# Peptides against a protein of PDB entry 4LZF, part 146

Target 1, 155 residues: chain A of PDB entry 4LZF
Amino acid sequence: GGRLVVFPNGTRKELSADGQTVKVMFFNGDVKHTMPDQRVIYYYAEAQTTHITYPDGMEVLQFPNNQTEKHFPDGRKEITFPDQTVKTLHPDGREESVLTDGTIIQLNPDGSKVIQFNTGQREIHTADFKRREYPDGTVKTVYSDGRQETQYPTG

## One batch from the design tools (peptide; made by RFdiffusion4, then SolubleMPNN)

Design b2_p27_8_s4 (from b2_p27_8, 15 letters changed)
Fold by OpenDDE base, seed 5:
Structure b2_p27_8_s4 (fold): chain B 155 residues (1-155), chain A 27 residues (1-27)
Amino acid sequence: as target 1 above (155 residues)
Amino acid sequence: MEELLERERQNEEELAAEEGKGEVTDL
């Protein structure tokens, strides 16, 4: 009960018998699948890239280099790089990267940066200072004026 | 990305212009 429609320009449209699945094969090699769950899967033939759109407004891009991008309805973007680093870009301008070693890098809209190392150390970068926090409670600060401060754990 | 979206848009517009001109085969 399925149907194939062949258009004069060479585009082909395949309809499932139940009408729940539509496959369009464009003349340029691109392919569009409309799925029963209302996902639309578009394949760009030249770029070898897949673009998935979801009914909730989520979009997923899959690139030939194994990079994946998720575009959330709230404006957040999540990028999984080929090395499996995950970077999240927030609508407020905050960026967070989770490295494969467990290190977390946060870039804040004010230009500050926070690194949570896999060792449990934390480093804070601001316009005024660089601060290293150690698991033992020691905090070392190097200020932009060259001043240094060490705070020791209080027992 | 914009180039890909434009390509998709063009393909959809071209398909829309071809609607009703297709030859149908039952599968």
Scores: peptide ipSAE 0.488, ipTM 0.923, DockQ to the pose 0.935
Fold by OpenDDE base, seed 2:
Structure b2_p27_8_s4 (fold): chain B 155 residues (1-155), chain A 27 residues (1-27)
Amino acid sequence: as target 1 above (155 residues)
Amino acid sequence: MEELLERERQNEEELAAEEGKGEVTDL
């Protein structure tokens, strides 16, 4: 049989019969589950937030607004926003957002920005220029000095 | 996040201090 431990402060600890599952119900309403697979599920009652830690060092946060964050052992973070946009933050400082329409926005550590539109067009922003690449191979560049260039696929 | 982690830490420390004082019931 399982066991229930009731502490003087009101915290309760439930142990499964096999000893593989532990549930702690803290006096403040927080709940901690230790699972047979060694993942730990912590629920913050006031914040209505769930924090899952995995044996490999993966962490998952689930917020009451439906935002989910994954923290990878390599330092990468993946945020799924309520609108279902997925933002990845890389350890090198690169950020990538994938919009629901398939548009990809990349922010690079050097401050450059790349937008891959769902139309197949690509826009590159640097300190020196803004460049638009078209699926037909046409490239339009507007430089910071106001100069404009158009490169055609045939020329 | 830091506030939540501190709350978790406090709960775990309090539980550790309560260990051995619990009433045990077989389920």
Scores: peptide ipSAE 0.489, ipTM 0.923, DockQ to the pose 0.923
Fold by OpenDDE base, seed 3:
Structure b2_p27_8_s4 (fold): chain B 155 residues (1-155), chain A 27 residues (1-27)
Amino acid sequence: as target 1 above (155 residues)
Amino acid sequence: MEELLERERQNEEELAAEEGKGEVTDL
């Protein structure tokens, strides 16, 4: 069978029969679970926040406002906002946002921006131009000097 | 985040100081 340990300060520790699952209920209401797969689940009672750590260095934060953050071992971060928008922060400084309608917004380290619309249109913003690409292969470019160019698909 | 990690560390240090003073019950 399992075991329960009760400490003088009010902290309680529950051990499974095999010792592979440990639950610590701290005197301040915090709870720590150590699982057989070596993941650790910590609940902060006052902040109502859950922090999960994995043996590979992956971390997951769950906030009371329904925001979730994933911290990958390579330094990448993925934030799921309460509205279900997903923002990815890459180690190279690139940012990507996926909206609920399927629109993807990419911000590059050089300040360029790419929008992929759910309609299949793509818009590219650079220091030198704004470009709109259409599904039929038509490309419209407006240069910073005000010049405009339209390229049509051949065929 | 840092305040939460410090709170976790303090709880673990206090538990470590009380190891061996616990009352054990079989479940």
Scores: peptide ipSAE 0.483, ipTM 0.923, DockQ to the pose 0.912
Fold by OpenDDE base, seed 1:
Structure b2_p27_8_s4 (fold): chain B 155 residues (1-155), chain A 27 residues (1-27)
Amino acid sequence: as target 1 above (155 residues)
Amino acid sequence: MEELLERERQNEEELAAEEGKGEVTDL
């Protein structure tokens, strides 16, 4: 059958009969589960935070404010905020935020910014200009020197 | 995050030091 080990410091270790599941209840209230799939689930009692580690190097953090963070083996990080905005941080320095209204905000490593609005409009920000693209094909550019250009869809 | 990882490390280190001193009960 299963086994329970009680240590002098108050930590307890519970082993399943097959030895594939291990539950450690630390003296400070933290809990560690090692699962048959080699996933490790650690609960930090004071912070009320769960940390899951996978054999492939994937990590998941679940915070008490309903924020979730995923750390991928390729170095990508995905944050789901309490408001359900999802932010992805890429290893190349690119950041993408998907808002609940469907707006997508991209920050590029060169400092440029692209906003894809839920209206179908797109805005591009660079060091030299701000450009607004409209669904009808109209493009308005405001340059850093204050010059403005409008390109109309060719009929 | 760093503080949490340090807390985990300390718990694992203390557990490792207690290994072999536990009382075993069959479940």
Scores: peptide ipSAE 0.489, ipTM 0.923, DockQ to the pose 0.925

## One batch from the design tools (peptide; made by RFdiffusion4, then SolubleMPNN)

Design b2_p28_3_s1 (from b2_p28_3, 15 letters changed)
Fold by OpenDDE base, seed 2:
Structure b2_p28_3_s1 (fold): chain B 155 residues (1-155), chain A 28 residues (1-28)
Amino acid sequence: as target 1 above (155 residues)
Amino acid sequence: MKVYPFEKEPMRTDEEIEAYSKKLEEEL
Protein backbone atom coordinates (compact mmCIF):
# COMPACT_ATOMS: atom_id res chain seq x y z
CA GLY B 1 0.00 0.00 0.00
CA GLY B 2 0.81 3.66 0.04
CA ARG B 3 3.01 5.19 2.67
CA LEU B 4 2.54 8.26 4.79
CA VAL B 5 5.55 9.87 6.35
CA VAL B 6 5.02 12.62 8.87
CA PHE B 7 8.02 14.78 9.53
CA PRO B 8 8.70 16.49 12.85
CA ASN B 9 7.99 19.90 11.34
CA GLY B 10 4.51 18.83 10.29
CA THR B 11 5.30 18.18 6.64
CA ARG B 12 3.64 15.07 5.30
CA LYS B 13 4.81 12.88 2.46
CA GLU B 14 2.45 10.48 0.77
CA LEU B 15 3.79 7.78 -1.50
CA SER B 16 1.52 5.89 -3.83
CA ALA B 17 1.48 2.12 -3.64
CA ASP B 18 3.46 1.88 -6.87
CA GLY B 19 5.88 4.55 -5.70
CA GLN B 20 5.30 6.60 -8.85
CA THR B 21 3.38 9.43 -7.25
CA VAL B 22 4.69 11.50 -4.40
CA LYS B 23 2.66 14.12 -2.60
CA VAL B 24 4.37 16.41 -0.17
CA MET B 25 2.16 18.57 1.97
CA PHE B 26 4.26 21.20 3.61
CA PHE B 27 3.47 22.63 7.01
CA ASN B 28 2.70 26.01 5.42
CA GLY B 29 0.01 24.55 3.17
CA ASP B 30 2.13 24.26 0.05
CA VAL B 31 1.79 21.05 -1.91
CA LYS B 32 4.22 19.29 -4.22
CA HIS B 33 3.13 16.47 -6.48
CA THR B 34 5.66 14.40 -8.36
CA MET B 35 3.85 12.48 -11.07
CA PRO B 36 4.72 9.29 -12.96
CA ASP B 37 5.37 11.35 -16.10
CA GLN B 38 8.00 13.26 -14.11
CA ARG B 39 6.06 16.49 -14.08
CA VAL B 40 6.09 18.32 -10.80
CA ILE B 41 3.05 20.23 -9.64
CA TYR B 42 3.63 22.91 -7.04
CA TYR B 43 0.80 24.60 -5.23
CA TYR B 44 1.79 27.72 -3.37
CA ALA B 45 -0.80 28.18 -0.68
CA GLU B 46 -0.08 31.79 0.15
CA ALA B 47 -0.03 32.87 -3.50
CA GLN B 48 -2.75 30.41 -4.48
CA THR B 49 -0.65 29.66 -7.54
CA THR B 50 -0.09 26.37 -9.31
CA HIS B 51 3.25 25.79 -10.99
CA ILE B 52 3.79 22.77 -13.19
CA THR B 53 7.27 21.88 -14.37
CA TYR B 54 7.94 19.31 -17.06
CA PRO B 55 11.10 17.30 -17.68
CA ASP B 56 11.69 19.06 -21.01
CA GLY B 57 11.82 22.43 -19.27
CA MET B 58 8.24 23.46 -20.00
CA GLU B 59 6.55 25.33 -17.20
CA VAL B 60 2.91 26.21 -16.66
CA LEU B 61 1.76 28.78 -14.15
CA GLN B 62 -1.82 29.23 -13.05
CA PHE B 63 -2.52 32.34 -11.04
CA PRO B 64 -5.50 33.03 -8.78
CA ASN B 65 -6.73 35.76 -11.16
CA ASN B 66 -7.16 33.10 -13.88
CA GLN B 67 -4.05 34.16 -15.75
CA THR B 68 -2.14 31.23 -17.21
CA GLU B 69 1.45 31.34 -18.38
CA LYS B 70 3.35 28.82 -20.44
CA HIS B 71 7.11 29.08 -20.34
CA PHE B 72 8.61 27.13 -23.20
CA PRO B 73 12.10 25.63 -23.15
CA ASP B 74 13.17 27.92 -26.01
CA GLY B 75 12.45 30.97 -23.88
CA ARG B 76 9.10 31.80 -25.42
CA LYS B 77 6.33 32.72 -23.04
CA GLU B 78 2.63 32.50 -23.73
CA ILE B 79 0.31 34.36 -21.41
CA THR B 80 -3.42 33.83 -21.38
CA PHE B 81 -4.93 36.75 -19.53
CA PRO B 82 -8.18 36.57 -17.57
CA ASP B 83 -10.00 38.19 -20.50
CA GLN B 84 -8.66 35.41 -22.75
CA THR B 85 -6.24 37.63 -24.61
CA VAL B 86 -3.18 35.60 -25.53
CA LYS B 87 0.18 37.31 -25.47
CA THR B 88 3.29 35.63 -26.81
CA LEU B 89 6.71 36.88 -25.79
CA HIS B 90 9.37 35.69 -28.20
CA PRO B 91 13.04 35.28 -27.32
CA ASP B 92 13.97 37.87 -29.96
CA GLY B 93 11.96 40.49 -28.09
CA ARG B 94 8.91 40.40 -30.33
CA GLU B 95 5.56 40.42 -28.58
CA GLU B 96 2.28 39.37 -30.12
CA SER B 97 -1.13 39.76 -28.57
CA VAL B 98 -4.22 38.12 -29.96
CA LEU B 99 -7.38 39.74 -28.69
CA THR B 100 -10.70 37.98 -28.40
CA ASP B 101 -12.12 40.12 -31.22
CA GLY B 102 -9.45 38.81 -33.58
CA THR B 103 -7.20 41.86 -33.43
CA ILE B 104 -3.51 41.06 -33.44
CA ILE B 105 -1.03 43.48 -31.93
CA GLN B 106 2.63 42.97 -32.68
CA LEU B 107 5.38 44.82 -30.87
CA ASN B 108 8.71 44.58 -32.62
CA PRO B 109 12.15 44.79 -31.03
CA ASP B 110 12.82 48.05 -32.88
CA GLY B 111 9.88 49.64 -31.10
CA SER B 112 7.53 49.54 -34.06
CA LYS B 113 4.02 48.25 -33.63
CA VAL B 114 1.68 46.56 -36.06
CA ILE B 115 -2.01 46.18 -35.43
CA GLN B 116 -3.96 43.82 -37.60
CA PHE B 117 -7.58 44.69 -37.05
CA ASN B 118 -10.38 42.20 -37.36
CA THR B 119 -11.74 44.36 -40.20
CA GLY B 120 -8.72 43.59 -42.34
CA GLN B 121 -7.20 47.01 -41.77
CA ARG B 122 -3.62 47.19 -40.66
CA GLU B 123 -1.95 49.95 -38.71
CA ILE B 124 1.79 50.39 -38.51
CA HIS B 125 3.38 52.54 -35.84
CA THR B 126 6.95 53.73 -36.16
CA ALA B 127 8.94 56.54 -34.65
CA ASP B 128 8.21 58.60 -37.75
CA PHE B 129 4.61 57.82 -38.60
CA LYS B 130 1.41 55.94 -38.09
CA ARG B 131 0.12 54.25 -41.21
CA ARG B 132 -3.27 52.72 -41.83
CA GLU B 133 -3.62 50.22 -44.62
CA TYR B 134 -7.12 49.50 -45.84
CA PRO B 135 -8.36 46.36 -47.57
CA ASP B 136 -9.10 48.34 -50.74
CA GLY B 137 -5.44 49.28 -51.02
CA THR B 138 -5.77 52.79 -49.64
CA VAL B 139 -2.98 53.81 -47.33
CA LYS B 140 -3.17 56.76 -44.96
CA THR B 141 -0.07 58.00 -43.23
CA VAL B 142 0.14 60.46 -40.38
CA TYR B 143 3.68 61.62 -39.81
CA SER B 144 5.08 62.66 -36.47
CA ASP B 145 5.16 66.27 -37.63
CA GLY B 146 1.42 66.18 -38.26
CA ARG B 147 1.62 65.87 -42.03
CA GLN B 148 -0.88 63.48 -43.56
CA GLU B 149 -0.74 61.58 -46.82
CA THR B 150 -3.23 59.35 -48.55
CA GLN B 151 -2.15 56.88 -51.17
CA TYR B 152 -4.81 55.40 -53.39
CA PRO B 153 -4.65 52.03 -55.07
CA THR B 154 -3.38 52.10 -58.63
CA GLY B 155 -5.86 51.16 -61.21
CA MET A 1 -5.85 57.37 -36.06
CA LYS A 2 -7.84 55.26 -33.64
CA VAL A 3 -5.72 52.70 -31.83
CA TYR A 4 -7.13 49.77 -29.93
CA PRO A 5 -6.30 50.16 -26.24
CA PHE A 6 -4.27 47.33 -24.80
CA GLU A 7 -3.46 47.09 -21.12
CA LYS A 8 -2.88 43.86 -19.26
CA GLU A 9 -1.74 42.79 -15.86
CA PRO A 10 1.95 42.05 -15.66
CA MET A 11 3.12 38.50 -15.46
CA ARG A 12 4.67 37.26 -12.25
CA THR A 13 8.35 37.95 -12.05
CA ASP A 14 10.88 35.19 -12.35
CA GLU A 15 12.23 36.30 -9.00
CA GLU A 16 8.92 35.61 -7.31
CA ILE A 17 8.69 32.19 -8.90
CA GLU A 18 12.24 31.34 -7.95
CA ALA A 19 11.69 32.50 -4.41
CA TYR A 20 8.78 30.14 -3.98
CA SER A 21 10.64 27.28 -5.62
CA LYS A 22 13.63 27.74 -3.35
CA LYS A 23 11.39 27.83 -0.32
CA LEU A 24 9.83 24.53 -1.27
CA GLU A 25 13.20 22.95 -1.89
CA GLU A 26 14.46 24.04 1.49
CA GLU A 27 11.45 22.50 3.15
CA LEU A 28 12.14 19.09 1.57
Scores: peptide ipSAE 0.020, ipTM 0.452, DockQ to the pose 0.039; fails the geometry check
Fold by OpenDDE base, seed 4:
Structure b2_p28_3_s1 (fold): chain B 155 residues (1-155), chain A 28 residues (1-28)
Amino acid sequence: as target 1 above (155 residues)
Amino acid sequence: MKVYPFEKEPMRTDEEIEAYSKKLEEEL
């Protein structure tokens, strides 16, 4: 069968019968699971946070407010907020947020911003202008100097 | 959007665990 080891400080270590799973319950309430797939699941009792590390270098954090973070080996981070918005932080500095309504917000390294609305409208923010593109092909541009232009679809 | 603040603490290592003397070992 499995084994239980109890340490003088109150830490407990449980080994599965096959030795593939190790559970350590620390005296402070932390829990560490080493799984057969070599992932490590660590629960921080005080922070009420779960931290999963994978052999490939991926990490997953689960916070008590239901926020989750995935840290990918390539440096990308994916944050799922409590409201279920998913924000991806790319190594190149690009940020993309997907809202629950399907709206996608992209922040580019150059400071530009693109919003793809669930309505099919798209808004582009640059240093020089804000532009709204409509599904019908209409494009409205408000320039930084306050000038406005409307481009109508051409047939 | 705000990220939940968390300062990751070091995980306790297996070496740290094994540094303690066994008080009791039981078969499960």
Scores: peptide ipSAE 0.026, ipTM 0.589, DockQ to the pose 0.081
Fold by OpenDDE base, seed 1:
Structure b2_p28_3_s1 (fold): chain B 155 residues (1-155), chain A 28 residues (1-28)
Amino acid sequence: as target 1 above (155 residues)
Amino acid sequence: MKVYPFEKEPMRTDEEIEAYSKKLEEEL
């Protein structure tokens, strides 16, 4: 059968009968499960947070406010915020946020920013200008020196 | 049932988790 080990501090370790599952119940209420597939599920009782580590290096954090973070082995991070916005942090420094309304916000490593609105409009921010692109092909650019340009679709 | 000495092996502290969550929310 299964085995129960009790430690002097109140921590308990349960081993399954097949020896494939280990459950540690810490004295502070934390729980650590080592699963047959070698994933480790750690529950932080005080923070009410679940941390899952996979043998391939994947990590998943689940917070009590419904935020979820995925840490990929390649260094990419994906955060699902409580409002269901999804933000991806790439190893190269690029960041992408997808809002629930379909708006996409991209921050590039060079500091430029691109907003793809759900209306089909696109706004580009660089050190030199802000540019608004409209679905009809109109493009309005405001340069950092105050100069403005408008390009029309027929032009 | 057996009794053994054991030391807890933390992966991350609760404070680190909370701080990280807060930081990400503020960055959005």
Scores: peptide ipSAE 0.030, ipTM 0.490, DockQ to the pose 0.050
Fold by OpenDDE base, seed 3:
Structure b2_p28_3_s1 (fold): chain B 155 residues (1-155), chain A 28 residues (1-28)
Amino acid sequence: as target 1 above (155 residues)
Amino acid sequence: MKVYPFEKEPMRTDEEIEAYSKKLEEEL
């Protein structure tokens, strides 16, 4: 059968009959589950935050505002915001945000930015210019010196 | 038995993304 250990400070430890599942209920309300697959699920009662750690180094954080963060062993982070926007932070410094409307925003390590709008328009930001590309092939460029240029597809 | 320490993680919002998107549309 299962085993229950009650500590003098009020902490309780429950062991499954097979010994593969351990549940610790701390006196402060925190809860720690150790699962057969060696996943550890920790609930912080005061912060109302769940922290899951995997044996391969993967971590998942669940916040009370419904934000979720995945921390991958390779250093990549994936953040799902409450509005379901997903932001990926890459180890090389590249960031990508996917909005719920289908817009994709990419920030590159060099500071350049690319926005793919849900309308099919694309905007490129560099140190030298901002460029808007339209589905019809029109391209508008605003240079850092204030000069503007429009290129037409059949020009 | 000791309480497992809580490592405080920052909670982030999408406000910066929304603000940026609006500003970009107005500038073009």
Scores: peptide ipSAE 0.024, ipTM 0.416, DockQ to the pose 0.028

Design b2_p28_3_s2 (from b2_p28_3, 17 letters changed)
Fold by OpenDDE base, seed 1:
Structure b2_p28_3_s2 (fold): chain B 155 residues (1-155), chain A 28 residues (1-28)
Amino acid sequence: as target 1 above (155 residues)
Amino acid sequence: MEVRPIDREPLRTDEEILALEEERLKEL
């Protein structure tokens, strides 16, 4: 059978019979599970936050507002917001947001921004202009000085 | 055995998502 250890401060440690699973119930209400695959699931009682750490360095955070964050060993972070928008923070500084309607917003390290609309339209933002590309091949550009240009598709 | 300190907060806020949505709705 399993084994229970009760510490003087009220913390309780439960060991499975095979010793592969460990459950620690801390005096403050926190709970720590060490699993056979060596992942550690830590629940912060006060913050109502779950933190999972994996042996390869992967971390998963689950917040009480239903936000989930994945911290990958390569430095990439993936945020699933409560509305299920997914934002990826890349190690090179690039950020990508995928909205539930299919819109993709990319923020590049150089400060440029690209919006891929769910309609197939694409908008590019730079320091010098904003440009809208339409599925029919039309391109509209609004420059920072107020000039506007429209390039029509070749027939 | 010690408890972990509470040091984790969400990386981004809901306000950021609202800003993204507002940008999406803007026409050129």
Scores: peptide ipSAE 0.113, ipTM 0.749, DockQ to the pose 0.029
Fold by OpenDDE base, seed 4:
Structure b2_p28_3_s2 (fold): chain B 155 residues (1-155), chain A 28 residues (1-28)
Amino acid sequence: as target 1 above (155 residues)
Amino acid sequence: MEVRPIDREPLRTDEEILALEEERLKEL
């Protein structure tokens, strides 16, 4: 059977029979699990937040608002928002958001933005213009100076 | 064996996503 250690402060430590799993229930309500795969699952009772750390440096955060964050060893971060939008923050500063409707929004380090709509339309934002590309080949451009151009598909 | 300090909050807010959605819905 497992083993239970009760500390004077109220903290409890449970060891599995095989000794591979350790559960610590802290006096403040926090819970720490050390798993056989060496991941550590820490639950903050007051914040209702779960923090999982992996031996390779991966971290997973689960917040009470249903937001989940993955912090990758390479510096990349992936945020799953409560609405299930997934945003990836790349180490180079690029950000990519995938909306539940399939729209993809890319923010580039240079400040440019690309929106790939689920309809097949694409919008490009630069310092000089905003451009909407349509599946039929039509392209509308609004320049920063207010000029507008429409390019029609070539027959 | 010690309790961890509580200092973790969401990195970004869903308001950011809402703002992006509002932007994309604007006609050019």
Scores: peptide ipSAE 0.112, ipTM 0.748, DockQ to the pose 0.029
Fold by OpenDDE base, seed 2:
Structure b2_p28_3_s2 (fold): chain B 155 residues (1-155), chain A 28 residues (1-28)
Amino acid sequence: as target 1 above (155 residues)
Amino acid sequence: MEVRPIDREPLRTDEEILALEEERLKEL
């Protein structure tokens, strides 16, 4: 069988029979699992948040609002929102959001933005203009000074 | 063994989700 250790402060430590899994139940309600693959699953009782740490430096956070976050060792972060939108924060400052309908919104480090709509339309935002590209080849541009241009396909 | 401090909160808010949806609905 497993082993149970009870500490004077009320914390309990349980070891599996094979000794590969360790469960610590802290006096404050927190729970820590150390797994055979060396990942550590920590549950914060007050925050109702689960924090998983992996030996390679990967971290996974699960929040009570159903948001999940992955923090990669290279500094990349991936957020799955409660509505299942996925947002990736890249180390270079680029952000990419993938909506459930397939729309992709990219924020670039220079402040420019690109929206790839599920309809095939694409919109580009820069400091100087907003541009909409249509599947038929039409391109509409609205400049910061209010000027507008439309380019039509020639084919 | 000691408990960990509670210092973890979601990185982004629900307002950000709404803002993303608004971008999707914009017309040029």
Scores: peptide ipSAE 0.109, ipTM 0.742, DockQ to the pose 0.029
Fold by OpenDDE base, seed 3:
Structure b2_p28_3_s2 (fold): chain B 155 residues (1-155), chain A 28 residues (1-28)
Amino acid sequence: as target 1 above (155 residues)
Amino acid sequence: MEVRPIDREPLRTDEEILALEEERLKEL
């Protein structure tokens, strides 16, 4: 019950029987799907890239290297790297990376950085120092002037 | 009906992953 339209340039348009799905196969190999939920799936044949646009403004990009990017309406971006590391870019400039081993790296707008290791250790980077906090309560600090200090846990 | 131009590239690259891994392994 569907309908096929063939244009003079070689582009083909297929309509589903219910009219809710439209597939356009362009002469250059690109493919466009319009779905019942009004999302549009566009495949760029030469770039081998898929671009999904949603009615609410969400966009999803799928690249041939297996990287996926989600662009949220609020300006947040979420990047899933090929190795499945997930990096979130927040509108306020904060960045968070979650590695597959559970390590979390936070970059703050002021340039400071916090690394939460999967071992329970935490490292803090500021303009003045780098500091490593250990699970037993030991804290090691290396200051920007090269001075080092270690604080031991109190029993 | 016209094709779309393509101007989309990955926002970040695999080199960034490698840099994150190096930072994770660096001793203080």
Scores: peptide ipSAE 0.105, ipTM 0.741, DockQ to the pose 0.029

Design b2_p28_3_s3 (from b2_p28_3, 12 letters changed)
Fold by OpenDDE base, seed 1:
Structure b2_p28_3_s3 (fold): chain B 155 residues (1-155), chain A 28 residues (1-28)
Amino acid sequence: as target 1 above (155 residues)
Amino acid sequence: MEVHEYDKQPLRTDEEIEALANKKLAEL
C-alpha cells in the first residue's frame, strides 16, 4: 500500500505503493506531484498557477487567465495567449505570432516584419519601406521618404 | 519540506499584434 506522512506544520506527503508517484499537499494549499516520468507538477494555490518541470529542462506554465507558456530547453518559448494567439520566441531573436484567423506575423532580428494575411496578401516592413503584395500579383511599395510605387502584374 | 517561492509572471501580451490584426482591412 501507499504511505502517508503528515508533518507538524500540516503538510501531507502521499507516496504510491510503487514509490514512483509522490503527492505533497503543503500547508499553504500548494500541491506538488512527482510523476513516474520524473516530471514535477507544482500548483501555486494563491496564484492559481501550475508549473510543470521536465527532466530535460522543459517547463510549462499554466496561468489562471488561460495563458499557457512552454519554455523549451533550447531557449525557445511558445506562448498561447488567452485569445488563443500563439507566439513563438526563438533563441535567435525571431518572433512569430499566429492569430486565430490564420494571420501570421513574423518579426525578424533585424527589425523587419512580415505579415501574412489570411486573405493571401503579404506585407513587408523594413526600415526603408512598407510593401504589400496582393494575390493578383500587384505590389505596392511606400518608401520612408514618402515615395510610392505600384507594380502591376501585366505591366 | 519547503514550499516553492512563487516568482512566475506571465509574459506580456503584444499590443502590436492586436494593432496589426485591426490593420487587415486597411490598404497600404
Scores: peptide ipSAE 0.113, ipTM 0.726, DockQ to the pose 0.027; fails the geometry check
Fold by OpenDDE base, seed 2:
Structure b2_p28_3_s3 (fold): chain B 155 residues (1-155), chain A 28 residues (1-28)
Amino acid sequence: as target 1 above (155 residues)
Amino acid sequence: MEVHEYDKQPLRTDEEIEALANKKLAEL
């Protein structure tokens, strides 16, 4: 069978029979699992937050509001918000958000932004202009100085 | 055996996401 160690402070340490899993139940209600794959699952009882650490440096956070975060070893972060929007933060400063309706928002390191609407329209934001590309090939540009241009599909 | 210190806070939503959801069909 497994082994149970009870510490004077009330912390309990449980070892599986095979010794591959360790469960620590802390006196404050926190729980730490060390798994056979060497991942560590720590549950913060007061915050109701789960923090998983992997040997490769990957981290997973699960918050009580249903937000989940993946922190990759390369510095990339993937956030699933409570509304199920997924945002990726890249180490180079690029950000990408995917909305539940299929809209994609890309923020580039230079500050430009691209929005791919679920309608097939695309909007590009730069320091100089905002541009809307329509599925029919029409392109509308509004420049920062207030000038407007419309390009019609050739046909 | 020591408890871990809690230092984890959720990353906040970007206001741009919420703003876009509200004006998604707006023209330029």
Scores: peptide ipSAE 0.131, ipTM 0.734, DockQ to the pose 0.027
Fold by OpenDDE base, seed 4:
Structure b2_p28_3_s3 (fold): chain B 155 residues (1-155), chain A 28 residues (1-28)
Amino acid sequence: as target 1 above (155 residues)
Amino acid sequence: MEVHEYDKQPLRTDEEIEALANKKLAEL
């Protein structure tokens, strides 16, 4: 059956009967699970943080404030904030945030920003202007020099 | 078996996200 090993420092190691699951309970309260699928689940007791590592290089972090992070092998990171906003950090420097109300914020590597509001309006921020696009096709632009422009939908 | 060292910190919140979430849609 299963086996329990108790170390002098108080650390305990449990092996399942099939040998496919290993649980280590460290003397400091940390817990390490090695699962049949080869994922490793490490719980930091003091920090109350769970760190999962997968064989493919995926990592998942679960923080005590309910933030969850996925660190993908390609360098992409996906953060689910406590408020359930999901932010994706791309390896090219692009950032994308999806709010719970459906608003999408994109930050581009060039510093430009695009906001897609849940109303269907879109706002573009560049070094040269801020622009608001409306669902009816109207576009309002405020340039960095203070000039304003309104483009109306073609009738 | 070794205890792992804790070196993990949450990625920071985006102040712009928080500000926008609470901001009313306004005209330019």
Scores: peptide ipSAE 0.131, ipTM 0.740, DockQ to the pose 0.027
Fold by OpenDDE base, seed 3:
Structure b2_p28_3_s3 (fold): chain B 155 residues (1-155), chain A 28 residues (1-28)
Amino acid sequence: as target 1 above (155 residues)
Amino acid sequence: MEVHEYDKQPLRTDEEIEALANKKLAEL
């Protein structure tokens, strides 16, 4: 079977029978698991937060509000909100949010924004205009000077 | 063995989700 070691400060260490899994239960309620694949799972008892570290530098955070964050080795971050919206932060400053209904919102480093609605409509925001593209080919543009244009589909 | 120090906080809050949801209701 496994082994249990109890330290004078109240910390306990459990070793699996094969020696590949180590569980440390700290005196403050924190728990650390070292797994056979070398990932480390640390639970902070007071914060109720789980922090997983992988050998390749990947990190996963699980917060008590059900938010999950993945920190990739390349600097990309992926946030899954409690409502299951997924937001990706790219190293170049681009941000993308995917909503549960399929809507995609892209924020570009230059400040431009693109929204792809689940209805097939697309909205584009630039310094010069806001534009709405419709599935039928109609395009409405509102320029920064207040001028408006409508382009109709060509037959 | 020593405990680790906690220094991790959520990067974003739920208020950002509500702002994004409200944007879907807007039309030009």
Scores: peptide ipSAE 0.053, ipTM 0.606, DockQ to the pose 0.029

